Peptides against a protein of PDB entry 7PB4. Designs and how they scored, part 139

Target 1, 105 residues: chain A of PDB entry 7PB4
Amino acid sequence: KMLNIKEYKEKLLSTLGEFLEDHFPLPDRSVKKKKKNIQESSVNLITLHEMLEILINRLFDVPHDPYVKISDSFWPPYVELLLRNGIALRHPEDPTRIRLEAFHQ
Target 2, 218 residues: chain B of PDB entry 7PB4
Amino acid sequence: DALQMAVGYFEKGPIKASQNKDKTLEKHLKTVENVAWKNGLASEEIDILLNIALSGKFGNAVNTRILKCMIPATVISEDSVVKAVSWLCVGKCSGSTKVLFYRWLVAMFDFIDRKEQINLLYGFFFASLQDDALCPYVCHLLYLLTKKENVKPFRVRKLLDLQAKMGMQPHLQALLSLYKFFAPALISVSLPVRKKIYFKNSENLWKTALLAVKQRNR

## One batch from the design tools (peptide; made by RFdiffusion4, then SolubleMPNN)

Design b2_p10_7_s3 (from b2_p10_7, 4 letters changed)
Fold by OpenDDE base, seed 4:
Structure b2_p10_7_s3 (fold): chain B 105 residues (1-105), chain C 218 residues (1-218), chain A 10 residues (1-10)
Amino acid sequence: as target 1 above (105 residues)
Amino acid sequence: as target 2 above (218 residues)
Amino acid sequence: ILEEILQRLK
C-alpha cells in the first residue's frame, strides 16, 4: 500500500510537472547579454512546479505558519495564477506572504 | 533631447526635492505624450515607460497617461510585453490600469515584433478570463493568439463553463467559434454562426495613432 | 493536494 502511494504520488508529480511545463512555461528570457551594464538583475525565476513544491513543503513543515515570503524568484504571473485559481492565499496582513490553500477536508 | 530627458526623469525618478515636482512631472509627461502621438516611441522607450506605468512608481493618473501614449514608432519588443505582464501582476497597478493595458495590448498587437514568448503566456491569459473586467479584452487577445495547439479539452470545458456563468457574451462566442474552427470535435454545441465578430473596440483610443504607425511601417 | 492543484489549474 505504501509503495502504491509513493508510485501514485510520483506519477501525479510527473503528470503535474508535464502539465505545468506544457501550459505554464516560463518565458524564455533571451538573456541577450548585450554588454550594456544595465544590471538587469538576472533574477533567476523558478518554475511553477518549484513554486508549488515550496508552498506544499511549507504547509507540511510549518503548518502553524504555512506562509511563504514572495521572493524575487517568484514570477508574478505565477503568483497571480495561483491566487486566481484558489490554489494559494495571501496573508491577510502581509501581501508579500502567500500560503497553499488547505484542500484537506 | 527633450524626450531623453523626460524618459530619464521617469526612469531615475525625480532627483531634486524641488518644490515644483508636479510641474516638472507634467512637463516631462507632456513631452512624452507629444512625441508619442506625433512620431511614436522607440522600442527601448516603450520598454522603459511600460515598466514605469505598471510598477506603481507614480500615481494612477500618471500611469494611465503614460500607458495611453505607448505608441510605437515602428515595433514593440515582445520582451517589453512579457515584462509588462509581470509588473501587472505585482498588484501595484489599479484595475483600470490592467484593463487599459489589455486594451493597449490588443490595439498594438500587430506591432509587436514577435509572438512566440507572448504565446507562452497563453495559459496565464486564459486564466484571466475569470476576471469580469478583463474578460472581454482577454477574449480578444486570445482570439489573436489562439493556435490549433492551444485548443485543449480542458480549455474548452472552461470556456463552456464560463459561458454558462456569464451567458452568451459576444466576445466569448467569438473565441468559442475560433476554438470550434480549430477543433470541431471538441465543441458539440451549436454555436450561432455570427457573421460579424464583435469585440469591444479597444482600438478607439489609438485609432489615429495606429493609422500613423501603419503608414510609417509601410 | 496534487490532484486538487491539477484540477484547479485545468
Scores: peptide ipSAE 0.709, ipTM 0.934, DockQ to the pose 0.374; fails the geometry check
Fold by OpenDDE base, seed 1:
Structure b2_p10_7_s3 (fold): chain B 105 residues (1-105), chain C 218 residues (1-218), chain A 10 residues (1-10)
Amino acid sequence: as target 1 above (105 residues)
Amino acid sequence: as target 2 above (218 residues)
Amino acid sequence: ILEEILQRLK
C-alpha cells in the first residue's frame, strides 16, 4: 500500500513536471557571455516545478509558518501564475513571502 | 546627446540632490517623448526605458508617459519584452500600467524582432485572461501568438468556462474562433460566424507613430 | 495536493 502511494506520487510528480515543462517553460535567457567586468549576477532562475517543490516542502516541514521568502531565483511570472490560479497566497503583511494554498480546507 | 542624457537620468537616477528634481525629470521626459514620436527609439533605449517604466522606480504618471513613448525606430528586442513581463509581475506597477503595457505589446507586436521566446510565455498570458481589465488585450495578444500547438483541450475548457462567466465577449469569441479553426474537434459549440474580428483598437494611442515607423522601415 | 495543483493549472 505504501509502495503504491509512493509510486502514485512519483507518477503524479512526473506528470506534473511534464505538464509544467510543456506549458510553462522558462524563457531562454541568451546569457550573452559577453566577458565584460560587469558582474551581472546571473541569478539562476528555478523551474516552476522546483518552485512548487519548495512551497510544498515548506508546507509540510513548517505548517505553522508555511511561507517562503521570494528569492531572486523566483521568476516573477511564475509567482504571478501561482497567485492567479489560487495555488499560492501572499503573506498578508509581507508581500515578499508566499505560501502554498491549503487545498484541504 | 540630449536623449542619451535623458535615458541616463532615468537609468542611473538623479546625480545631484537638486532642488529642481521635478523640473529636471520633466525636461528629460519631454526629451524622450519628442525623440520617440519624431524618430522612434533605438532598441537599446526601449530596453532601458521599458524596464524603468515597469520597475516602479518612478510614479505612475511618469511610468505611463514613458510607456506611451515606447515607439521603436526600427525594432523592439524580444528580450526587452520578456524582461518587461517579469517586471510587470513584481507588483510595483499599477493596474493601469499593466493594461497599457498589453495595449502597447499588441500595438507594437509586428515590430518585435523575434517571437520564439514570447511564444514560450503563452501559458502565462493565457492565465492572465482571468484578469478582467487585461482580458480584452490578452485575447488579442493570444490571437496573434496562437499556433496549432497551443490549442489544447484544457485551454479550450478554460476559455469556455470564462465565456460562461463573463458572457460572449467579442474578444473572447475571436480567440475561440481561432481555436476552432486550428482544432475544430475540440470546440463543438457553434460560434457565430463573425465576418469581422472585433478587438479593442489598442493601436489608437500609437496610430500616428505606427504609420511613421512603417514608413521608416520601408 | 499535486492533483489539485495540476487541476488549477489546467
Scores: peptide ipSAE 0.708, ipTM 0.934, DockQ to the pose 0.352
Fold by OpenDDE base, seed 3:
Formats: structure tokens, sequence, C-alpha cells
Structure b2_p10_7_s3 (fold): chain B 105 residues (1-105), chain C 218 residues (1-218), chain A 10 residues (1-10)
């Protein structure tokens, strides 16, 4: 079962990877090192590819609670994109949690 | 400076539980509005205030007023726009604020210093075409952003599907015409040769301000 | 799931 999940993930990533890179890249944060001490917590944003990987893994690893907490590494436009396209769903009681849509149910 | 105090108020929030919170808010808002319409705002001020308007820190009425006065003295930073799009997606702003933002973005497009990062958001904006309220303005934005490299078969299909659903909307036809210009082989449908591209005049809210900005940048 | 995600993004 784990092997099949890994293979499925790899296939998904191989098929989607180029598409995601071409059409949904992260904006380059010009870290203008202006010295001012505002600790803007340099939260590293993850790619849409990585976000999907997390969601897929959670769905398979914990199918009874397939929700992932939206972290600061989740770029809001990606979250909206996934929700709008029906790829992800928000938790009904906790809007800070999302899951991959179960397309086969 | 009164403007600095006003911007600071919006950035830091009200310090004291003053009984006159509303009066203080209105005073600072009027200060920002007056300067913005008279002289325009510095790029740094727009950066701060744009995020505030979209963050949901204040009520919709306040956010709307702030967004309406996001008039540059010279330029708008592309980084500010990218950050603004992020805030827009957090879900703390109203639908009307989203519409207003896209109207603003179209109206102020020429005053954005760079377009490279905004162009990376093309796919995201394209996905927003599905929102009926945003669609006219997003079409206009995409018309401004679209390069030959953005014209892909799957996007053509989506536009045609959208046209089938919504009908032959002028804004959608304008975008399709541009797509056909860049990739005529992808669009077999005879588009009426529209002599005039008709987008909803999003700039009407800022018409006088835009003229003033153009005059200052000469 | 794979095809559906791709189709929904396209």
Amino acid sequence: as target 1 above (105 residues)
Amino acid sequence: as target 2 above (218 residues)
Amino acid sequence: ILEEILQRLK
C-alpha cells in the first residue's frame, strides 16, 4: 500500500510538475535587504507542487483525518486556487485546515 | 507630518481605547484621502496602506475608502501588488473589495514600476475568470498582461468554454481577439472583427487622479 | 485523482 502511494505520488508529480512550474510559479521575493529590523519572518513559501504533495500524503497517511493546517508557508493564492478549482476543501468547523478533495467518493 | 501620523495610525492601530475612535479614524482617513488626491502617495505609503485595506484589519467601508485613494505620486511598486494579491486571497476582504482591487489594478497598471512578477501571477488571474463578479475586470487585466507565451491551448479552451457559458461578452471577446492575434491556429472560431475593444471603464473612479499623475511624471 | 487535479487546473 505504501509503495503504491509513493508511485502514485511520483506519477502525479511527474505529470503535474512541469505544468505547475510553467503556469503557477512563485513570485520572486526580491528580498530587498533593507536593514530595518522588521523581522518580517522570512517564512519560506512552498511551491504548489509541494503543497499538493503534503495534501496527498495526508490523505493517504491519515485518511480518517485528512486535513492539513494552513501554515505561513502556504501562499494564499495557491490555497485559493485549490479551493476554487475544487481540488481542496476547507474543514467545515476550522477554516485554517484544508484537505484534498476525494474525487473517487 | 499629518500624513505620516495617519499612515502610522492605520499601520499600528489605535493605541488607546479612546472614546472617540471613530472620529480619530475619520480624521486620519481624510488626511490620507486629501494627500492622495492632491499629490498622490509615495510608493512606500501605498505599500503599507494597500496591505491594510486588504488585510481585513478595518471594516469594509474603511477598506474601500483606503483602496480608492491608492493613487501614486509617481509609481506603484510591483512588490506591493504581489503582496496585495496574497492578502486578497486570505479571505478577510469582501467581494466588493476584490472587485475594487482589480479595477484599481487595471486603472493603475501603467504606474506599476515593473511587470515581471505580476506576469508570474498570470495563471492565478486566469483562474479568477470563473468568478462572475471579477470576470470583466480580470479579462481587462489579462488583456494588459497577455504575451504570446501565455496563450496556451488549455487556456483557449477555457475561454471558449466560458464564452459558451456566459455568452459573447465584450470583455471576453476582447481577450479572445488578443489570443487569436498571438495564436491564430488555436482559435478556429471566427471572432467578429471588433474595431473597438470595449472594457468596462474601470478607470472612471480615478480619471482625474490619473491625469494628474501623468502630468507629474512628465 | 491525478487526472482530475490536472483537469481542474487546466
Scores: peptide ipSAE 0.705, ipTM 0.934, DockQ to the pose 0.367; fails the geometry check
Fold by OpenDDE base, seed 2:
Structure b2_p10_7_s3 (fold): chain B 105 residues (1-105), chain C 218 residues (1-218), chain A 10 residues (1-10)
Amino acid sequence: as target 1 above (105 residues)
Amino acid sequence: as target 2 above (218 residues)
Amino acid sequence: ILEEILQRLK
């Protein structure tokens, strides 16, 4: 039974990962030609999969404050996507924080 | 030149010390508008100004005016569009600015140098169909972007569900007709063979400018 | 949760 649950979870994760990669990939940022001197800290954007993992983990790790601060690694279209589809919610008082929506089991 | 000074003003922001900040702003805005409508803007200028218009750095009136004059001399960089979409989602621009952006994107679509990265945003644009204010323009954009590979069963279901909620809208029907063309097996519903696809004329705001751009690029 | 996320994205 536990093996079946793990296998099922792995299958779901794989299916979700493939779906996210196929339909919501990150755009290839043209490597901003390094203008030589200003180290524009190329903030690495995380994948939608990674973003969801962060949100899920926060919900389980800190259920009383399940909000995650939106970092520069969060691609704004992904944030908007999650909010629009009811997957995430903004903090009512702090728009820089989002949480995974509590899906009623 | 006057244009470089104007773009620089918008990029760097107003220098605190000028008593007539509003007059200076208006002067630079008029400079950008005049050049844009007369000659178009360079891709680099559009890159800078488009981000400014969507970043919320200035008020809605200013942002709207900037966005209305995002007319290319030759081409728009797809990178500028991708960045613009990012700024659009930060939530510092008004709903009207978002609508205007999509109208602009549709109107200027042919002048975007490449479509590869924009095509990667297909899923994001598709998710924006649920926004009632954006839906007509997003449908038009998707009509321009849609390839056979984008026509998936889940998207067909979403479009049909949207049609059930919103009614039979001409822009939805146009997109569905294209989907049926690419994947007839996925759409069993008899769509009225409308000979004329009716999208809202997003181009009306730029009609004269678009003609001029096309003439310059010939 | 994963299923629900997938369903909301589909």
Scores: peptide ipSAE 0.709, ipTM 0.934, DockQ to the pose 0.353; fails the geometry check

Design b2_p10_7_s4 (from b2_p10_7, 4 letters changed)
Fold by OpenDDE base, seed 2:
Structure b2_p10_7_s4 (fold): chain B 105 residues (1-105), chain C 218 residues (1-218), chain A 10 residues (1-10)
Amino acid sequence: as target 1 above (105 residues)
Amino acid sequence: as target 2 above (218 residues)
Amino acid sequence: ILEEILRRLQ
């Protein structure tokens, strides 16, 4: 039974990962490093999968404050996507913080 | 030149329009407008100004005017569009600005140099169909972007659900008809063969400018 | 949770 649950979870994660990669990939920002010496901190954008993992982990790790601060690594279209689909919610008083929707409530 | 000074003002200029700076702002805005409508803007100028218009640095009135004059001399960089979509989602622009952006994107679609990265945004645009204000323009955009590989069962279901909710909208029917063309097995519903696809005329705002751009690029 | 996320995306 536990093996089946683990296998099922792994299958779901794999399926979700493939779905996210196929339908919501990051655009290849050809950061044309124009040689201007300004260390523009190449903020590496995380995948939608990674973003969801962060949100899920926060919900489990800190259930009384399940909000994650939106970092520069969060691609704004992904944030908007999660909000529009009811997967995430903004903090009512701090728009820079989002949480995973409580699907079990 | 006057245009470079104007662009520089918007890029580096004060975040808060003080009353004493309104005349300067208006002068630079008029400079951009005049050049854009007369000659079009370079891709680099559009890159800068488009982000400014969507970043929320200026008020809605200014942002709207900037966005209305995002007319290319030759081409728009695909990268500028991808960046613009990002700014659009930060939540600092008004709903009207979002609508205007999609109208602009549809109107200027043929002048975008490449479509590979924009095509990767297909899923995001598709999710935006749920916004009632954006839906007509997003349908038109998707009509331009849709390839056979984009027509998936789950998207068909979502479109049909949206149709059930919103009714038989011409823009939605146009998109569904295209989906049926690419994947007839996924859409069993008899769509009326409408000879004319009716999208809201997003091009009306730029009709004269678009003609001029096409003439310059012949 | 994963199933619900997938369902809401699809």
Scores: peptide ipSAE 0.723, ipTM 0.933, DockQ to the pose 0.352; fails the geometry check
Fold by OpenDDE base, seed 4:
Structure b2_p10_7_s4 (fold): chain B 105 residues (1-105), chain C 218 residues (1-218), chain A 10 residues (1-10)
Amino acid sequence: as target 1 above (105 residues)
Amino acid sequence: as target 2 above (218 residues)
Amino acid sequence: ILEEILRRLQ
């Protein structure tokens, strides 16, 4: 299982990495150092690749509870993208949790 | 000034458990509306108020009214739009608010200071074409955003698939025509040559305001 | 999984 996760990560990087960077890049938040809006600029957003990696890992590591809590590092448009394309699902009772869709079942 | 107090109210929230919360809210909302329609709002004010309108901090009626008065004095910051899109996706705003936002975005498109970061959202907007309620407005937005580099084979396929599902919608045809213009080799299907592009009149809500903004910026 | 993700994004 761990070997499969590593292989999937490598394949994801090699096959999806360029695609994700080209078509779904993070917006450049101009860290305008203006003191007042410091709070919004402090959250490091993860890439779509990293988000997918987290979801895949959770599915394999904890298959009975494959849900990941949406953190502030999750860019909302990415979450919506994954949900809309059927790649991820929201927890039915907790909208702050999402899982990777189980494509292999 | 009255506007700063009103914006501050929406940003910080109601301080006092005043019995007349609704009256105070209405007063501040009217202040914002009056200034927005008369003079427009500064980019900073729009930045703050867009987030408020889309964050779910207030009810749908209030959010709708705020969004309707997001009229710039001069320009809208691209950063504000990017942030707004994020708030839109958090799921705290209504479907009607989402539609209104895209209508607003199309209507105010020319007043956005830069387009580089918005163009990075192209893939996200393209994915939103699947939403039936948003599709007409997203097509219009994409029509404004699309560059040659955005026209990819997989997107062409998706548009054609969408057309197969939805039929030959005028807004979709307009976008496909633009795609064919940029990449004729990718679209083998004969598209009717429409002389007139038909998008929903998203700008109608702001027609008078838009004229005023253009006059101020001349 | 990877192939399916790619398919759904493309």
Scores: peptide ipSAE 0.718, ipTM 0.933, DockQ to the pose 0.325
Fold by OpenDDE base, seed 5:
Structure b2_p10_7_s4 (fold): chain B 105 residues (1-105), chain C 218 residues (1-218), chain A 10 residues (1-10)
Amino acid sequence: as target 1 above (105 residues)
Amino acid sequence: as target 2 above (218 residues)
Amino acid sequence: ILEEILRRLQ
């Protein structure tokens, strides 16, 4: 039973991943690495798929505190997308933290 | 150069904690405004100032004035627009600034050097249709961006649902008409054949400046 | 949860 749930989850994640890649891809950072020392922190942005995985995992691992801190790797348009579609919620007292919406409540 | 000093002030912040901070800021802002409306700004200057206007570094009044003078001499870099969208979503700018940005984006659309990366933001812009204040301008932007490959069944459903909620708005009708043009099989609803597509004239704020830019680039 | 996420994006 647990194996079937894992396989089902993996299949759904794969399907979701394809959808996310098609409709919500990251813009190509043509960051021309021109050598100028501007420490533009080459913060590697994570995909929307990876962001959702983090949020889902936190909800399951720590259900009493399901909030994730928004890091520099979180692309702001993705955060806004999740908030606008009711997929994520911002912490009421800490705007730097978001959680996955509890869809079954 | 007075413009370089002004841009440098906004980028690096005020150097001296002098009591005359407001006078210095106003002086530099007027310098940027004067050059932008007379000659336009270089792509690099727009890149810097656009991010400043949307980052929340300064007050709303200053940010609004900066954004209003984001007039190109020749072109706007697509990268500047992508970065700007990111800043817009950080939540440090006002709702009025967001509306102004989309109006600016529509008005300046033809002066953006490339559209490939902006087209990748299609899904994000489409999600922004749910914002009542942004919806008219986002519809106009999507009208400019929409290709056949963007017209999907789920987006058609969302547009029809939005129309059911908001009523038959001219900007929604314009976008739906374009969707029907690309994919007639997805839209069974008879859309009134509007001879004239009506979008709010977002360009009115920059009409004179845009005419001048077009004349200089001829 | 994944199905609901997909539904809200679509």
Scores: peptide ipSAE 0.722, ipTM 0.933, DockQ to the pose 0.329
Fold by OpenDDE base, seed 3:
Structure b2_p10_7_s4 (fold): chain B 105 residues (1-105), chain C 218 residues (1-218), chain A 10 residues (1-10)
Amino acid sequence: as target 1 above (105 residues)
Amino acid sequence: as target 2 above (218 residues)
Amino acid sequence: ILEEILRRLQ
């Protein structure tokens, strides 16, 4: 029974990962080698999969404060996607914080 | 150059607490507008100004005016569009600005230098169909972007569900017809054979400008 | 949770 649950979880993770990669990939940053001074903060954007993992982990690790601060690594379209689909919620008092929706309630 | 000074003003902001902030702003805005409508803007200028218009740095009225004059001399960089979509999602622009952006994107679509990265945003745009205000324009955009590989069963289902919710809309029917063209097996519903695709004339705001751009690119 | 996320995206 436990083995079946693990296998099922792995299959779901794999399926979700493939779905996210296929339909919501990050755009390739054209590294325009333009000139010296614009510190375009080379902030590496995380994948939608990674973003979801962060949100899920926070929900389980700190259930009383399940909010994650939106970092520069969070691609804004992903944030909007999660909010629009009811997967995530903004903190009512701090719009820079989001949480995974509590689907178990 | 007056244009460079104007762009620099919007990019760097007013340095000095000038008592005439509004007059200076208006002067620079008019400069940008005049050049944009007469000659178009360079891709670099559009890159800068488009981000400013969507960043929330200025008020809605100013942002709207900037966005309306995002007319290319030759081409728009795909990278500028991708960055703009990011700014659009930060939530610092109004709903009207979002609508205007999609109208602009549809109107200027042919002048975007590449489509590969924009095509990667297909899923994001598709999710935006749920926004009633954006839906007509997003349908038009998706009509321009849709390739056979984008036509998936779950998207067909979502479109049909959306049609059930909002009724038969011309823009939605146009997109569904394209989906049926690429994947006839996924759409069992008899779509009326519409010979004419009916999208809202998003181009009307830029009709004269678009003609001028086409003439310059010949 | 994963199933529900997938459902909401699909």
Scores: peptide ipSAE 0.722, ipTM 0.933, DockQ to the pose 0.371; fails the geometry check

